# Peptides against a protein of PDB entry 7AL2: the designs that were tried, part 4

Target 1, 85 residues: chain A of PDB entry 7AL2
Amino acid sequence: YEIMLIRPKTIDDINYVVDQVLEESNPVILDLSFLEKESPANFKLAGEKIKQMRSNYGAEALLLSRCNDKNLIIIAPKGVSLVRK

## One batch from the design tools (peptide; made by RFdiffusion4, then SolubleMPNN)

Design b1_p8_8_s1 (from b1_p8_8, 3 letters changed)
Fold by OpenDDE base, seed 2:
Structure b1_p8_8_s1 (fold): chain B 85 residues (1-85), chain A 8 residues (1-8)
Amino acid sequence: as target 1 above (85 residues)
Amino acid sequence: LDFADLLP
């Protein structure tokens, strides 16, 4: 698999994340900081999609970093384990 | 999204 990195700015980008996780089985590291600042509606949508992937498809999501200019989350498809040591 | 659910 590939690990995708993206800072989504549009609904198309959000759908790209969903496609990567569910269709391509690729983990995605995404930075939600743009949406959080520039599009509260699409920020909410992105969060809903993450919840759906976790609830319905066995994806895992983990907050990597949240600071003034970053909101980094990793989303892993079922079968890719996120392990803390 | 409840970020508390995503905390380590």
Scores: peptide ipSAE 0.308, ipTM 0.854, DockQ to the pose 0.504
Fold by OpenDDE base, seed 5:
Structure b1_p8_8_s1 (fold): chain B 85 residues (1-85), chain A 8 residues (1-8)
Amino acid sequence: as target 1 above (85 residues)
Amino acid sequence: LDFADLLP
């Protein structure tokens, strides 16, 4: 698999994340800071998609960093394990 | 999204 990196800015970007996780089985490291600041509606949508992938498809998600300028999350498809040591 | 759910 490949690890995708993206800072989503549009609905198309959100859909890209979903497709990468569910269709391509690629982990995605995403920064939600743009959406959080610039589009509350799309930020909410992104969160809902993450919840859906976790609840319905066995994806895992982990917060990597959250500060004023970053909101980094990794989401991994089922079969790719996220391990903290 | 509840970020508490994403804490390790």
Scores: peptide ipSAE 0.302, ipTM 0.852, DockQ to the pose 0.482
Fold by OpenDDE base, seed 4:
Structure b1_p8_8_s1 (fold): chain B 85 residues (1-85), chain A 8 residues (1-8)
Amino acid sequence: as target 1 above (85 residues)
Amino acid sequence: LDFADLLP
């Protein structure tokens, strides 16, 4: 698999993340800082998509960093385990 | 999204 990195700015970008996780089975490291600052509605939407992927498709999500103008989350598709040691 | 749910 590939690990995708994206800082989504639009709904299309959000849907890209969903596609990568659910259709391509690629983990995604995403920075939500743009949406958080520029579009409360799309920030909420992104969060809902993450919750849906976790709830309905067995995806896992982990907060990597939330400082220095970053809001980094890794989303892993089912079958790719996020392991904390 | 509750970020607390995503904490390690």
Scores: peptide ipSAE 0.309, ipTM 0.854, DockQ to the pose 0.507
Fold by OpenDDE base, seed 3:
Structure b1_p8_8_s1 (fold): chain B 85 residues (1-85), chain A 8 residues (1-8)
Amino acid sequence: as target 1 above (85 residues)
Amino acid sequence: LDFADLLP
């Protein structure tokens, strides 16, 4: 598989993340900071999609870093395990 | 999205 990196800016980008996780089975590292600052509605939508993938499709998500200008999250599809040592 | 649920 491939690991995708993206800072979503549009609904198309959000749907791209969903497609990568659910259809391509690729983990995605995403930065939600643009949506959080520029579009509260699309930020909420992105969060809902992450929740849906976790609840309904067995995806796993982990916060990597949150500060003033970044919200980095990794989301892994079912079958790819996130392990902390 | 509840960030608390995503903390390591």
Scores: peptide ipSAE 0.304, ipTM 0.854, DockQ to the pose 0.497

Design b1_p8_8_s2 (from b1_p8_8, 3 letters changed)
Fold by OpenDDE base, seed 4:
Structure b1_p8_8_s2 (fold): chain B 85 residues (1-85), chain A 8 residues (1-8)
Amino acid sequence: as target 1 above (85 residues)
Amino acid sequence: LDFADRLP
């Protein structure tokens, strides 16, 4: 698999993340800071889609870092385990 | 995949 890195800015980018996780089975490291700042509606949508992937498809998500200029989350498909030591 | 009709 590949690990995708993206800072989504549009609905198309959000849908790309969903496609990578669910169709391609690729983990995605995403920075939600653009959406959080620039589009409350699309930020909410991104969060809802992450929750849906967790609830319906067994994806896992982990907050990597949050500060004023970044909101880094890794989301992994069911076949890739995220382990905190 | 279509999420439109699903809840989180």
Scores: peptide ipSAE 0.043, ipTM 0.680, DockQ to the pose 0.050
Fold by OpenDDE base, seed 3:
Structure b1_p8_8_s2 (fold): chain B 85 residues (1-85), chain A 8 residues (1-8)
Amino acid sequence: as target 1 above (85 residues)
Amino acid sequence: LDFADRLP
């Protein structure tokens, strides 16, 4: 598999993340800081999609970094394990 | 598998 890196800016970018996780089985490292600042509605939508992937498809999500201008999350598809040491 | 079937 590949690890995708993206800072989503549009609904199309959010849908791309969903496709990568569910269809391609690729982990995605995403920065939600653009959506959080520029589109509260699309930020909420992105969060809902992440929750749905976790609840319905066995995806895992982990917050990597949260600061003033960054909101980094990794989403792993079912079968790719996220391990904390 | 269309998008609606995945995550509506």
Scores: peptide ipSAE 0.046, ipTM 0.693, DockQ to the pose 0.039
Fold by OpenDDE base, seed 1:
Structure b1_p8_8_s2 (fold): chain B 85 residues (1-85), chain A 8 residues (1-8)
Amino acid sequence: as target 1 above (85 residues)
Amino acid sequence: LDFADRLP
């Protein structure tokens, strides 16, 4: 698999993330900082999609970093385990 | 794939 990196800005970008996780089975490192700052509605939508992928498809999500300029989350498909050491 | 139907 590939690890995708994206800072989504649009609904199309959110849908791209969903496609990568569910169809391509690729983990995605996601920076939500743009949506959080610029579009509360799309930020909420992104969060809902992440929850749905977790609930319905066994995806996992882990917060990597939160600071003033970044909100980094990894989303992994069911076949990829996220392990904390 | 219709993600709207899969992930409402």
Scores: peptide ipSAE 0.046, ipTM 0.694, DockQ to the pose 0.041
Fold by OpenDDE base, seed 2:
Structure b1_p8_8_s2 (fold): chain B 85 residues (1-85), chain A 8 residues (1-8)
Amino acid sequence: as target 1 above (85 residues)
Amino acid sequence: LDFADRLP
């Protein structure tokens, strides 16, 4: 698999994340800081998609960093284990 | 997956 890195800015970018996790089985490191600041509606949508992937498809999500300029999360598909030590 | 299947 590949690890995708993206800072989503549009709905198309959000859908790209979903495609990578669910269709391609690739982990995605995403920075939600743009959406959080510039598009509250799309930020909410991104959150709902992440929740759906976790609840319905066995994806895992881990917060990597939260600060003024970053909201960094890794999302892994069911076949990829995230381990915190 | 259909797009609709991936809607919350």
Scores: peptide ipSAE 0.050, ipTM 0.700, DockQ to the pose 0.042

Design b1_p8_8_s4 (from b1_p8_8 with N1L D8E)
Fold by OpenDDE base, seed 4:
Structure b1_p8_8_s4 (fold): chain B 85 residues (1-85), chain A 8 residues (1-8)
Amino acid sequence: as target 1 above (85 residues)
Amino acid sequence: LDFADKLE
């Protein structure tokens, strides 16, 4: 698999994340800081999509960093394990 | 954030 990196700015970007996780089975490291600052509605949407992927498809989502204008999340599809050592 | 788990 590939690990995708994206800083979503639009709904299309959010849907791209969903597609990568669910259809391509690729983990995504995403920075939600743009949406959080510029579009509370789309930020909420992104969060809802992530929750749905977790609840309905067995994805995992971990907060990597939330500081210095970054809101970094990794979301991994079912079958790709996020392991802390 | 309620959509992602936290690393502790």
Scores: peptide ipSAE 0.582, ipTM 0.905, DockQ to the pose 0.896
Fold by OpenDDE base, seed 2:
Structure b1_p8_8_s4 (fold): chain B 85 residues (1-85), chain A 8 residues (1-8)
Amino acid sequence: as target 1 above (85 residues)
Amino acid sequence: LDFADKLE
């Protein structure tokens, strides 16, 4: 698999994340800071999509870093385990 | 955030 990195800015980007996780089985490291600041509606949508992937498909979503200009999340498909040592 | 787990 590939690890995708994206700072989504549009609904198309959000759907791209969903496609990568669910269809391509690729983990995605995404920075939600743009959406959080520039599009609260799309930020909410992104969060809902992440919740759906977790609830319905067994994806894992982990907050990596949140600071003034970063909201970094990793989303892993069910087949990819996130392990902290 | 309620959509992602937090690191300990």
Scores: peptide ipSAE 0.582, ipTM 0.906, DockQ to the pose 0.912
Fold by OpenDDE base, seed 3:
Structure b1_p8_8_s4 (fold): chain B 85 residues (1-85), chain A 8 residues (1-8)
Amino acid sequence: as target 1 above (85 residues)
Amino acid sequence: LDFADKLE
């Protein structure tokens, strides 16, 4: 598999993340800071999509870093395990 | 954020 990196800015970008996780089985590291600042509606949508992937498809989602201008999340499809030491 | 787990 590949690890995708993206800072989504549009609904198309959000749907791209969903496609990568569910159809391609690729983990995605994403920065949600643009959506959080520029579009509360699309930020909410992105969060709902992540929750759906966790609830319905067994994806994992982990907050990597959050500060003033950064909101980094990793989403892993079922079968790719996130392990901390 | 209620959609992601947090690092300890």
Scores: peptide ipSAE 0.579, ipTM 0.905, DockQ to the pose 0.924
Fold by OpenDDE base, seed 1:
Structure b1_p8_8_s4 (fold): chain B 85 residues (1-85), chain A 8 residues (1-8)
Amino acid sequence: as target 1 above (85 residues)
Amino acid sequence: LDFADKLE
């Protein structure tokens, strides 16, 4: 698999993330800082999509880092395990 | 964030 990196800005980007996780089975490292700052509605949508992937498809979502400039989340499909050492 | 887990 590939690890995708994206800072989504649009609904198309959000749907791209969903496709990567569910269709391609690729983990995605997201920076949600743009949506959080610029579009509360799309930030909420992104969160709902992540929750749906977790609830319905067994995806995992882990906060990697959050600061003023970044909101980094990794979303892994069911077949890819996120393990803390 | 309620949609992502946090590292301990």
Scores: peptide ipSAE 0.579, ipTM 0.905, DockQ to the pose 0.904

## One batch from the design tools (peptide; made by RFdiffusion4, then SolubleMPNN)

Design b1_p9_1_s1 (from b1_p9_1, 4 letters changed)
Fold by OpenDDE base, seed 1:
Structure b1_p9_1_s1 (fold): chain B 85 residues (1-85), chain A 9 residues (1-9)
Amino acid sequence: as target 1 above (85 residues)
Amino acid sequence: SSEVFSLFE
């Protein structure tokens, strides 16, 4: 698999993340800071999509870093193990 | 496996 990195800004970007996780089985390192700041609606949508991927497809989502200018989350598809040492 | 902290509970 590949690890995708993206800071989504549009619905197309959100759907790209979904496609990468569910169709390509690629983990995605996601920076939600743009959506969080610029689009409450799309930020909520991104969250709902992540919840759906977790609930319906066994994806996992882990917070990597949260600070003033970034909101980094890794989303792993089923079959890719996220482990904290 | 080991501990995982999940978001968007």
Scores: peptide ipSAE 0.038, ipTM 0.652, DockQ to the pose 0.207
Fold by OpenDDE base, seed 5:
Structure b1_p9_1_s1 (fold): chain B 85 residues (1-85), chain A 9 residues (1-9)
Amino acid sequence: as target 1 above (85 residues)
Amino acid sequence: SSEVFSLFE
């Protein structure tokens, strides 16, 4: 698999993340800071999509960094385990 | 050990 990195800005970007996780089975490291600041509606949508991937498809999503300038999350598809050691 | 990260809510 590949690890995708993206700072989504549009609905198309959000759907790209979904496609990468569910269809391509690629982990995605995403920065939601743009959406959080610029589009509350799309930020909410992104969160809902992440929750759906967790609930319905067994994806995992962990917060990597949260500050004023970053909102970094890793989403791992089912089959890729996120492990703390 | 690795840093602890929260689940995305």
Scores: peptide ipSAE 0.032, ipTM 0.613, DockQ to the pose 0.154
Fold by OpenDDE base, seed 4:
Structure b1_p9_1_s1 (fold): chain B 85 residues (1-85), chain A 9 residues (1-9)
Amino acid sequence: as target 1 above (85 residues)
Amino acid sequence: SSEVFSLFE
């Protein structure tokens, strides 16, 4: 598989993340800081999509870093295990 | 495996 990196800015980007996780089975490292700052609605949408992927498809979402200019999360599709040591 | 902190619970 591939690991995708993206800082989503649009709904199309959000849907791209969903497609990568669910259809391509690729983990995605994403920075939600743009959406959080610029579009509360799309930030909420991104969160809902992540919840749906977790609830319905067994994806995992792990916080990597959160600070002023970063909101980094890795989303792993079912079959790719995330482990904190 | 160790604990994993999941977002958007």
Scores: peptide ipSAE 0.039, ipTM 0.644, DockQ to the pose 0.216
Fold by OpenDDE base, seed 3:
Structure b1_p9_1_s1 (fold): chain B 85 residues (1-85), chain A 9 residues (1-9)
Amino acid sequence: as target 1 above (85 residues)
Amino acid sequence: SSEVFSLFE
């Protein structure tokens, strides 16, 4: 698999993330800071999509870093294990 | 190292 990196700015970007996780089975590291600041509606939508992938498809989503200008999350599809030491 | 934890429960 490939690890995708993206900073979503549009609904199309959000749907791209969903496609990468569910159809391509690729982990995605994403920065939600743009949506959080520029589009509360699309930020909420992104969160709902992540919840759906976790609840319905067995994806995992972990916060990597949160500060004033970053909101970094990794989403792993079912079959890719995220391990903390 | 920064802690990693689950979101969107």
Scores: peptide ipSAE 0.038, ipTM 0.635, DockQ to the pose 0.246

Design b1_p9_1_s2 (from b1_p9_1 with Q7L D9E)
Fold by OpenDDE base, seed 1:
Structure b1_p9_1_s2 (fold): chain B 85 residues (1-85), chain A 9 residues (1-9)
Amino acid sequence: as target 1 above (85 residues)
Amino acid sequence: EEEVFSLFE
């Protein structure tokens, strides 16, 4: 698999994340800070998509970093385990 | 070290 990195700005980007996790089985490291600041609706949508991937497909989602200029999340598809020392 | 924790539960 590949690890995708993206800072989504549009609904197309959100759908791209979903496709990467569910269809390609690729982990995604994403920065939600753009959506959080520029589109509350799309930020909420992104969160709902992440919840759906967890609930329905066994994805894992962890917050990596939250600060003023970034909101980094890793989403791993089922089969890729996120392990912390 | 920044903490990593689960989201969207």
Scores: peptide ipSAE 0.040, ipTM 0.652, DockQ to the pose 0.210
Fold by OpenDDE base, seed 5:
Structure b1_p9_1_s2 (fold): chain B 85 residues (1-85), chain A 9 residues (1-9)
Amino acid sequence: as target 1 above (85 residues)
Amino acid sequence: EEEVFSLFE
């Protein structure tokens, strides 16, 4: 698999994340800071998509870093384990 | 290092 990196800015970007996780089985490291600041509606949508991937498809999502400049999350498909050591 | 933990419980 590949690890995708993206700072989504549009609904198309959100759908790209979903496609990478569910269809391509690729983990995605994403920065939600743009959406959080610029589009509360799309930020909420992104969060709901992440919750849906977790609830319905066994994806895992972990917060990597949170500050004023970034909201960094890794989302992994069911086949890829995220392990905290 | 920053702590990593689960989101959207």
Scores: peptide ipSAE 0.039, ipTM 0.653, DockQ to the pose 0.206
Fold by OpenDDE base, seed 2:
Structure b1_p9_1_s2 (fold): chain B 85 residues (1-85), chain A 9 residues (1-9)
Amino acid sequence: as target 1 above (85 residues)
Amino acid sequence: EEEVFSLFE
């Protein structure tokens, strides 16, 4: 698989993340800082879609880093395990 | 270094 990196800015970008996780089975490392700042509605939408992927498809979502102007999350499709050592 | 944990529980 491939690991996709994206800082979503639009609904199209959010749907791209969903497609990568569910259709392509690729983990996605995403920075939600743009949406959080520029579009509360789309930020909420992104969160809802992540929850749906977790609930319905067994995806995992972990916070990697949260600081000034950065909100890094990894979403892994079912079958790709995220392990902290 | 920074703690990694699950989101959107």
Scores: peptide ipSAE 0.040, ipTM 0.653, DockQ to the pose 0.215
Fold by OpenDDE base, seed 3:
Structure b1_p9_1_s2 (fold): chain B 85 residues (1-85), chain A 9 residues (1-9)
Amino acid sequence: as target 1 above (85 residues)
Amino acid sequence: EEEVFSLFE
């Protein structure tokens, strides 16, 4: 698999993340800071999509970094384990 | 060091 990196700005970008996780089984590291600042509606939509991937497909979502300028999250598809040591 | 933890419960 590949690890995808993206800072989504549009609904198309959000759907691209969903496709990468569910169809391609690729982990995605994404920065939600653009959506959080520029589009509260699409920020909420991104969160709902992440919840759906967790609930329906066994994806895992972890916060990597949160500050004033960053909102970094990794989404791992089922079968890719995220382990803290 | 910043912790990694689950989101979107």
Scores: peptide ipSAE 0.040, ipTM 0.653, DockQ to the pose 0.247

Design b1_p9_1_s3 (from b1_p9_1, 4 letters changed)
Fold by OpenDDE base, seed 1:
Structure b1_p9_1_s3 (fold): chain B 85 residues (1-85), chain A 9 residues (1-9)
Amino acid sequence: as target 1 above (85 residues)
Amino acid sequence: MDEVFSLFE
């Protein structure tokens, strides 16, 4: 697998994340800070899609960093375990 | 959004 890095700006970018996780089985590190600031609706949509991937497909999501200019999350597909040590 | 982060909840 590959680890994808993206700062989503559009619905198409959000759907790209979904495709990478569910279809390609690639982990995605995404920065939601753009959506959070510029599109509350798409920020909410991104959150809903992450929840759906967790609930329906066994994906995991983890906050990596949250500050004024970053909202970094890793999403791992079911085949990739996120392990805290 | 906090509920999205499954490893810390």
Scores: peptide ipSAE 0.039, ipTM 0.632, DockQ to the pose 0.160
Fold by OpenDDE base, seed 2:
Structure b1_p9_1_s3 (fold): chain B 85 residues (1-85), chain A 9 residues (1-9)
Amino acid sequence: as target 1 above (85 residues)
Amino acid sequence: MDEVFSLFE
């Protein structure tokens, strides 16, 4: 698999994340800070998509870092385990 | 190290 990095800005980018996780089985490290600041609606949509991937497809989603300029999340597809040591 | 935790529970 590949690890995708993206700072989504549009609905197309959100759908890209979903496609990478569900169809390509690639983990995605994403920065939601753009959506959080610029589009509350699309930020909410991104959150809903993440919840759906977790609930329906066994994806995991962890917050890596949150600060003024970053909202970093990793989403792992089923079969890629996120382990804290 | 910053704490990593689950989102969107």
Scores: peptide ipSAE 0.041, ipTM 0.623, DockQ to the pose 0.250
Fold by OpenDDE base, seed 3:
Structure b1_p9_1_s3 (fold): chain B 85 residues (1-85), chain A 9 residues (1-9)
Amino acid sequence: as target 1 above (85 residues)
Amino acid sequence: MDEVFSLFE
């Protein structure tokens, strides 16, 4: 698998994240800070898609860093385990 | 170091 890095700006970018996790089985590290600041509606949509991937497909979603200018999340598909040491 | 934890439950 590959690890994808993206700062989504559009609905197409959100759908790309979903495709990478569910169809390609690739982990995604994403920065939601653009959507949070520029589009509350698309930020909400991104959160709903992440919840759906967790609930229906066994994905994991972890916060990596949160500050005023960053909102870094990792999403791992089923079969890729995120382990805290 | 920032703590890693689950979101979007």
Scores: peptide ipSAE 0.041, ipTM 0.624, DockQ to the pose 0.247
Fold by OpenDDE base, seed 5:
Structure b1_p9_1_s3 (fold): chain B 85 residues (1-85), chain A 9 residues (1-9)
Amino acid sequence: as target 1 above (85 residues)
Amino acid sequence: MDEVFSLFE
Protein backbone atom coordinates (compact mmCIF):
# COMPACT_ATOMS: atom_id res chain seq x y z
CA TYR B 1 0.00 0.00 0.00
CA GLU B 2 0.85 3.71 -0.18
CA ILE B 3 0.49 6.33 2.53
CA MET B 4 -1.38 9.34 1.19
CA LEU B 5 -0.87 12.85 2.55
CA ILE B 6 -3.49 15.55 2.05
CA ARG B 7 -4.80 18.79 3.50
CA PRO B 8 -8.37 18.66 2.20
CA LYS B 9 -9.98 21.91 1.07
CA THR B 10 -13.06 20.74 -0.86
CA ILE B 11 -15.72 18.06 -0.85
CA ASP B 12 -13.83 16.42 -3.71
CA ASP B 13 -10.78 16.15 -1.44
CA ILE B 14 -12.90 14.57 1.30
CA ASN B 15 -14.27 12.04 -1.16
CA TYR B 16 -10.71 11.37 -2.34
CA VAL B 17 -9.76 10.44 1.24
CA VAL B 18 -12.72 8.07 1.45
CA ASP B 19 -11.75 6.48 -1.85
CA GLN B 20 -8.13 6.02 -0.77
CA VAL B 21 -9.10 4.32 2.48
CA LEU B 22 -12.01 2.17 1.30
CA GLU B 23 -11.23 1.43 -2.34
CA GLU B 24 -7.43 1.58 -2.47
CA SER B 25 -6.82 0.37 1.11
CA ASN B 26 -4.26 3.13 1.62
CA PRO B 27 -3.69 4.87 4.96
CA VAL B 28 -4.16 8.63 4.79
CA ILE B 29 -2.47 11.29 6.89
CA LEU B 30 -4.78 14.28 6.63
CA ASP B 31 -4.64 17.81 8.00
CA LEU B 32 -8.15 19.07 8.73
CA SER B 33 -7.01 22.56 9.76
CA PHE B 34 -8.16 24.20 6.53
CA LEU B 35 -11.69 22.83 6.74
CA GLU B 36 -11.93 23.55 10.46
CA LYS B 37 -11.13 27.22 9.85
CA GLU B 38 -12.70 27.87 6.46
CA SER B 39 -15.74 25.58 6.25
CA PRO B 40 -17.53 24.34 9.37
CA ALA B 41 -19.95 22.45 7.11
CA ASN B 42 -17.21 20.57 5.27
CA PHE B 43 -15.31 19.98 8.52
CA LYS B 44 -18.45 18.35 9.91
CA LEU B 45 -18.81 16.32 6.71
CA ALA B 46 -15.21 15.10 6.98
CA GLY B 47 -15.88 14.03 10.57
CA GLU B 48 -19.01 12.18 9.54
CA LYS B 49 -17.10 10.36 6.80
CA ILE B 50 -14.37 9.33 9.26
CA LYS B 51 -17.03 8.12 11.69
CA GLN B 52 -18.69 6.10 8.94
CA MET B 53 -15.39 4.52 7.88
CA ARG B 54 -14.71 3.55 11.50
CA SER B 55 -18.20 2.27 12.23
CA ASN B 56 -19.00 0.50 8.98
CA TYR B 57 -15.65 -0.57 7.54
CA GLY B 58 -13.35 -1.13 10.51
CA ALA B 59 -11.06 1.81 9.77
CA GLU B 60 -9.00 3.26 12.63
CA ALA B 61 -8.31 6.95 13.20
CA LEU B 62 -5.56 8.38 15.37
CA LEU B 63 -4.88 12.00 16.27
CA LEU B 64 -1.24 12.88 15.57
CA SER B 65 -1.24 16.59 16.38
CA ARG B 66 -3.75 19.26 17.34
CA CYS B 67 -2.91 22.95 17.51
CA ASN B 68 -4.01 26.24 15.94
CA ASP B 69 -2.39 25.53 12.57
CA LYS B 70 -2.66 21.72 12.46
CA ASN B 71 -5.26 19.05 12.92
CA LEU B 72 -3.37 15.95 11.85
CA ILE B 73 -5.12 12.59 11.79
CA ILE B 74 -4.04 9.26 10.37
CA ILE B 75 -6.82 7.04 9.13
CA ALA B 76 -5.95 3.43 8.41
CA PRO B 77 -8.08 0.94 6.50
CA LYS B 78 -9.02 -2.39 8.00
CA GLY B 79 -5.98 -4.64 7.86
CA VAL B 80 -3.49 -1.86 8.62
CA SER B 81 -3.27 -1.58 12.38
CA LEU B 82 -2.32 1.57 14.26
CA VAL B 83 -0.24 0.57 17.27
CA ARG B 84 0.63 2.74 20.24
CA LYS B 85 3.90 1.78 21.94
CA MET A 1 -16.14 15.02 14.86
CA ASP A 2 -16.18 11.83 16.88
CA GLU A 3 -13.33 11.31 19.31
CA VAL A 4 -10.09 9.85 18.01
CA PHE A 5 -7.39 8.48 20.27
CA SER A 6 -4.01 10.21 20.43
CA LEU A 7 -0.66 8.47 20.13
CA PHE A 8 0.80 10.99 22.56
CA GLU A 9 -1.77 10.87 25.35
Scores: peptide ipSAE 0.032, ipTM 0.620, DockQ to the pose 0.148

Design b1_p9_1_s4 (from b1_p9_1, 4 letters changed)
Fold by OpenDDE base, seed 4:
Structure b1_p9_1_s4 (fold): chain B 85 residues (1-85), chain A 9 residues (1-9)
Amino acid sequence: as target 1 above (85 residues)
Amino acid sequence: SDEVFSLFE
């Protein structure tokens, strides 16, 4: 698999993340800082998509870094384990 | 934020 890196800015970008995780089985490291600042609605949508992938498809998600101008999350498809120690 | 934790943990 590949590890995709993206800072989504649009709904198309959010759907791209979903496709990478569910269809391509690629982990995604995404920075949600743009959406959080510029579009609360799309930020919420991104979160709902992550929840759906976790609940329905066995994806896992971890917060990697939360600071000023950065909101990094890794989402892994089923079969790639993310472990928080 | 609480929202971030509720979404990812």
Scores: peptide ipSAE 0.040, ipTM 0.651, DockQ to the pose 0.225
Fold by OpenDDE base, seed 1:
Structure b1_p9_1_s4 (fold): chain B 85 residues (1-85), chain A 9 residues (1-9)
Amino acid sequence: as target 1 above (85 residues)
Amino acid sequence: SDEVFSLFE
């Protein structure tokens, strides 16, 4: 698999993340800071998509870094384990 | 933040 990196800015970007995780089985490291600051609606949408992937498809999500201009999260498809020590 | 935390619940 590949690890995708993206800072989503649009709904198309959010859907791209979903496609990468569910259809391509690629982990995605995404920075949600743009959506969080610029679009509460799309930030919420991104969160709902993450919840759906976790609840319905066995994806895992882990917060990597949170600061003023960064909100890094990794989403792993089922079969790629995220382990926090 | 609570909002970020909620994404994982």
Scores: peptide ipSAE 0.041, ipTM 0.655, DockQ to the pose 0.279
Fold by OpenDDE base, seed 3:
Structure b1_p9_1_s4 (fold): chain B 85 residues (1-85), chain A 9 residues (1-9)
Amino acid sequence: as target 1 above (85 residues)
Amino acid sequence: SDEVFSLFE
């Protein structure tokens, strides 16, 4: 698999993340800081889609870093384990 | 280092 890196800005970008996780089985590291600042509606939509992937498809989603100008999350598809040491 | 934990539950 490949690890995708993206800072989504549009609904198309959000749907691209969903496709990468569910269809391609690729982990995605994403920065939600643009949506959080510029589009509360699309920020909410991104969160709902992440919840759906967790609830219905066995994906995992972890916060990597959160500060004033950063909101980094990793989404791992079913079959890719995230391990903390 | 930043702590990693679950989101969107």
Scores: peptide ipSAE 0.037, ipTM 0.640, DockQ to the pose 0.248
Fold by OpenDDE base, seed 5:
Structure b1_p9_1_s4 (fold): chain B 85 residues (1-85), chain A 9 residues (1-9)
Amino acid sequence: as target 1 above (85 residues)
Amino acid sequence: SDEVFSLFE
C-alpha cells in the first residue's frame, strides 16, 4: 500500500480521503487545520466521515499532533494496525 | 504496547 498525505480544503478532498482508505486501502495522514479554521461545516463533515469509516469499515484514527497551526491525524484502513508505544 | 488512542469518539 501507499501512505497518502493531504491537507484537505474542500469536500472533494474529504471524499478523496474516504476513497483512499476504503477503496484503495491506503493509510492517510491528514492535516485538518485548514478545515478547522476556514470551514466549521466541512470540519464537522470530515469528522463524521472518519467516524463512519471507524464504525462501518473497521478503520482506525489516531491523533499525531495538535497545536494552533496543525491538526495531524492518521487514518488506517482495516488490516493496517496502529500501535502506540 | 498494543494501545491505540482513537479519535472522534
Scores: peptide ipSAE 0.038, ipTM 0.647, DockQ to the pose 0.211

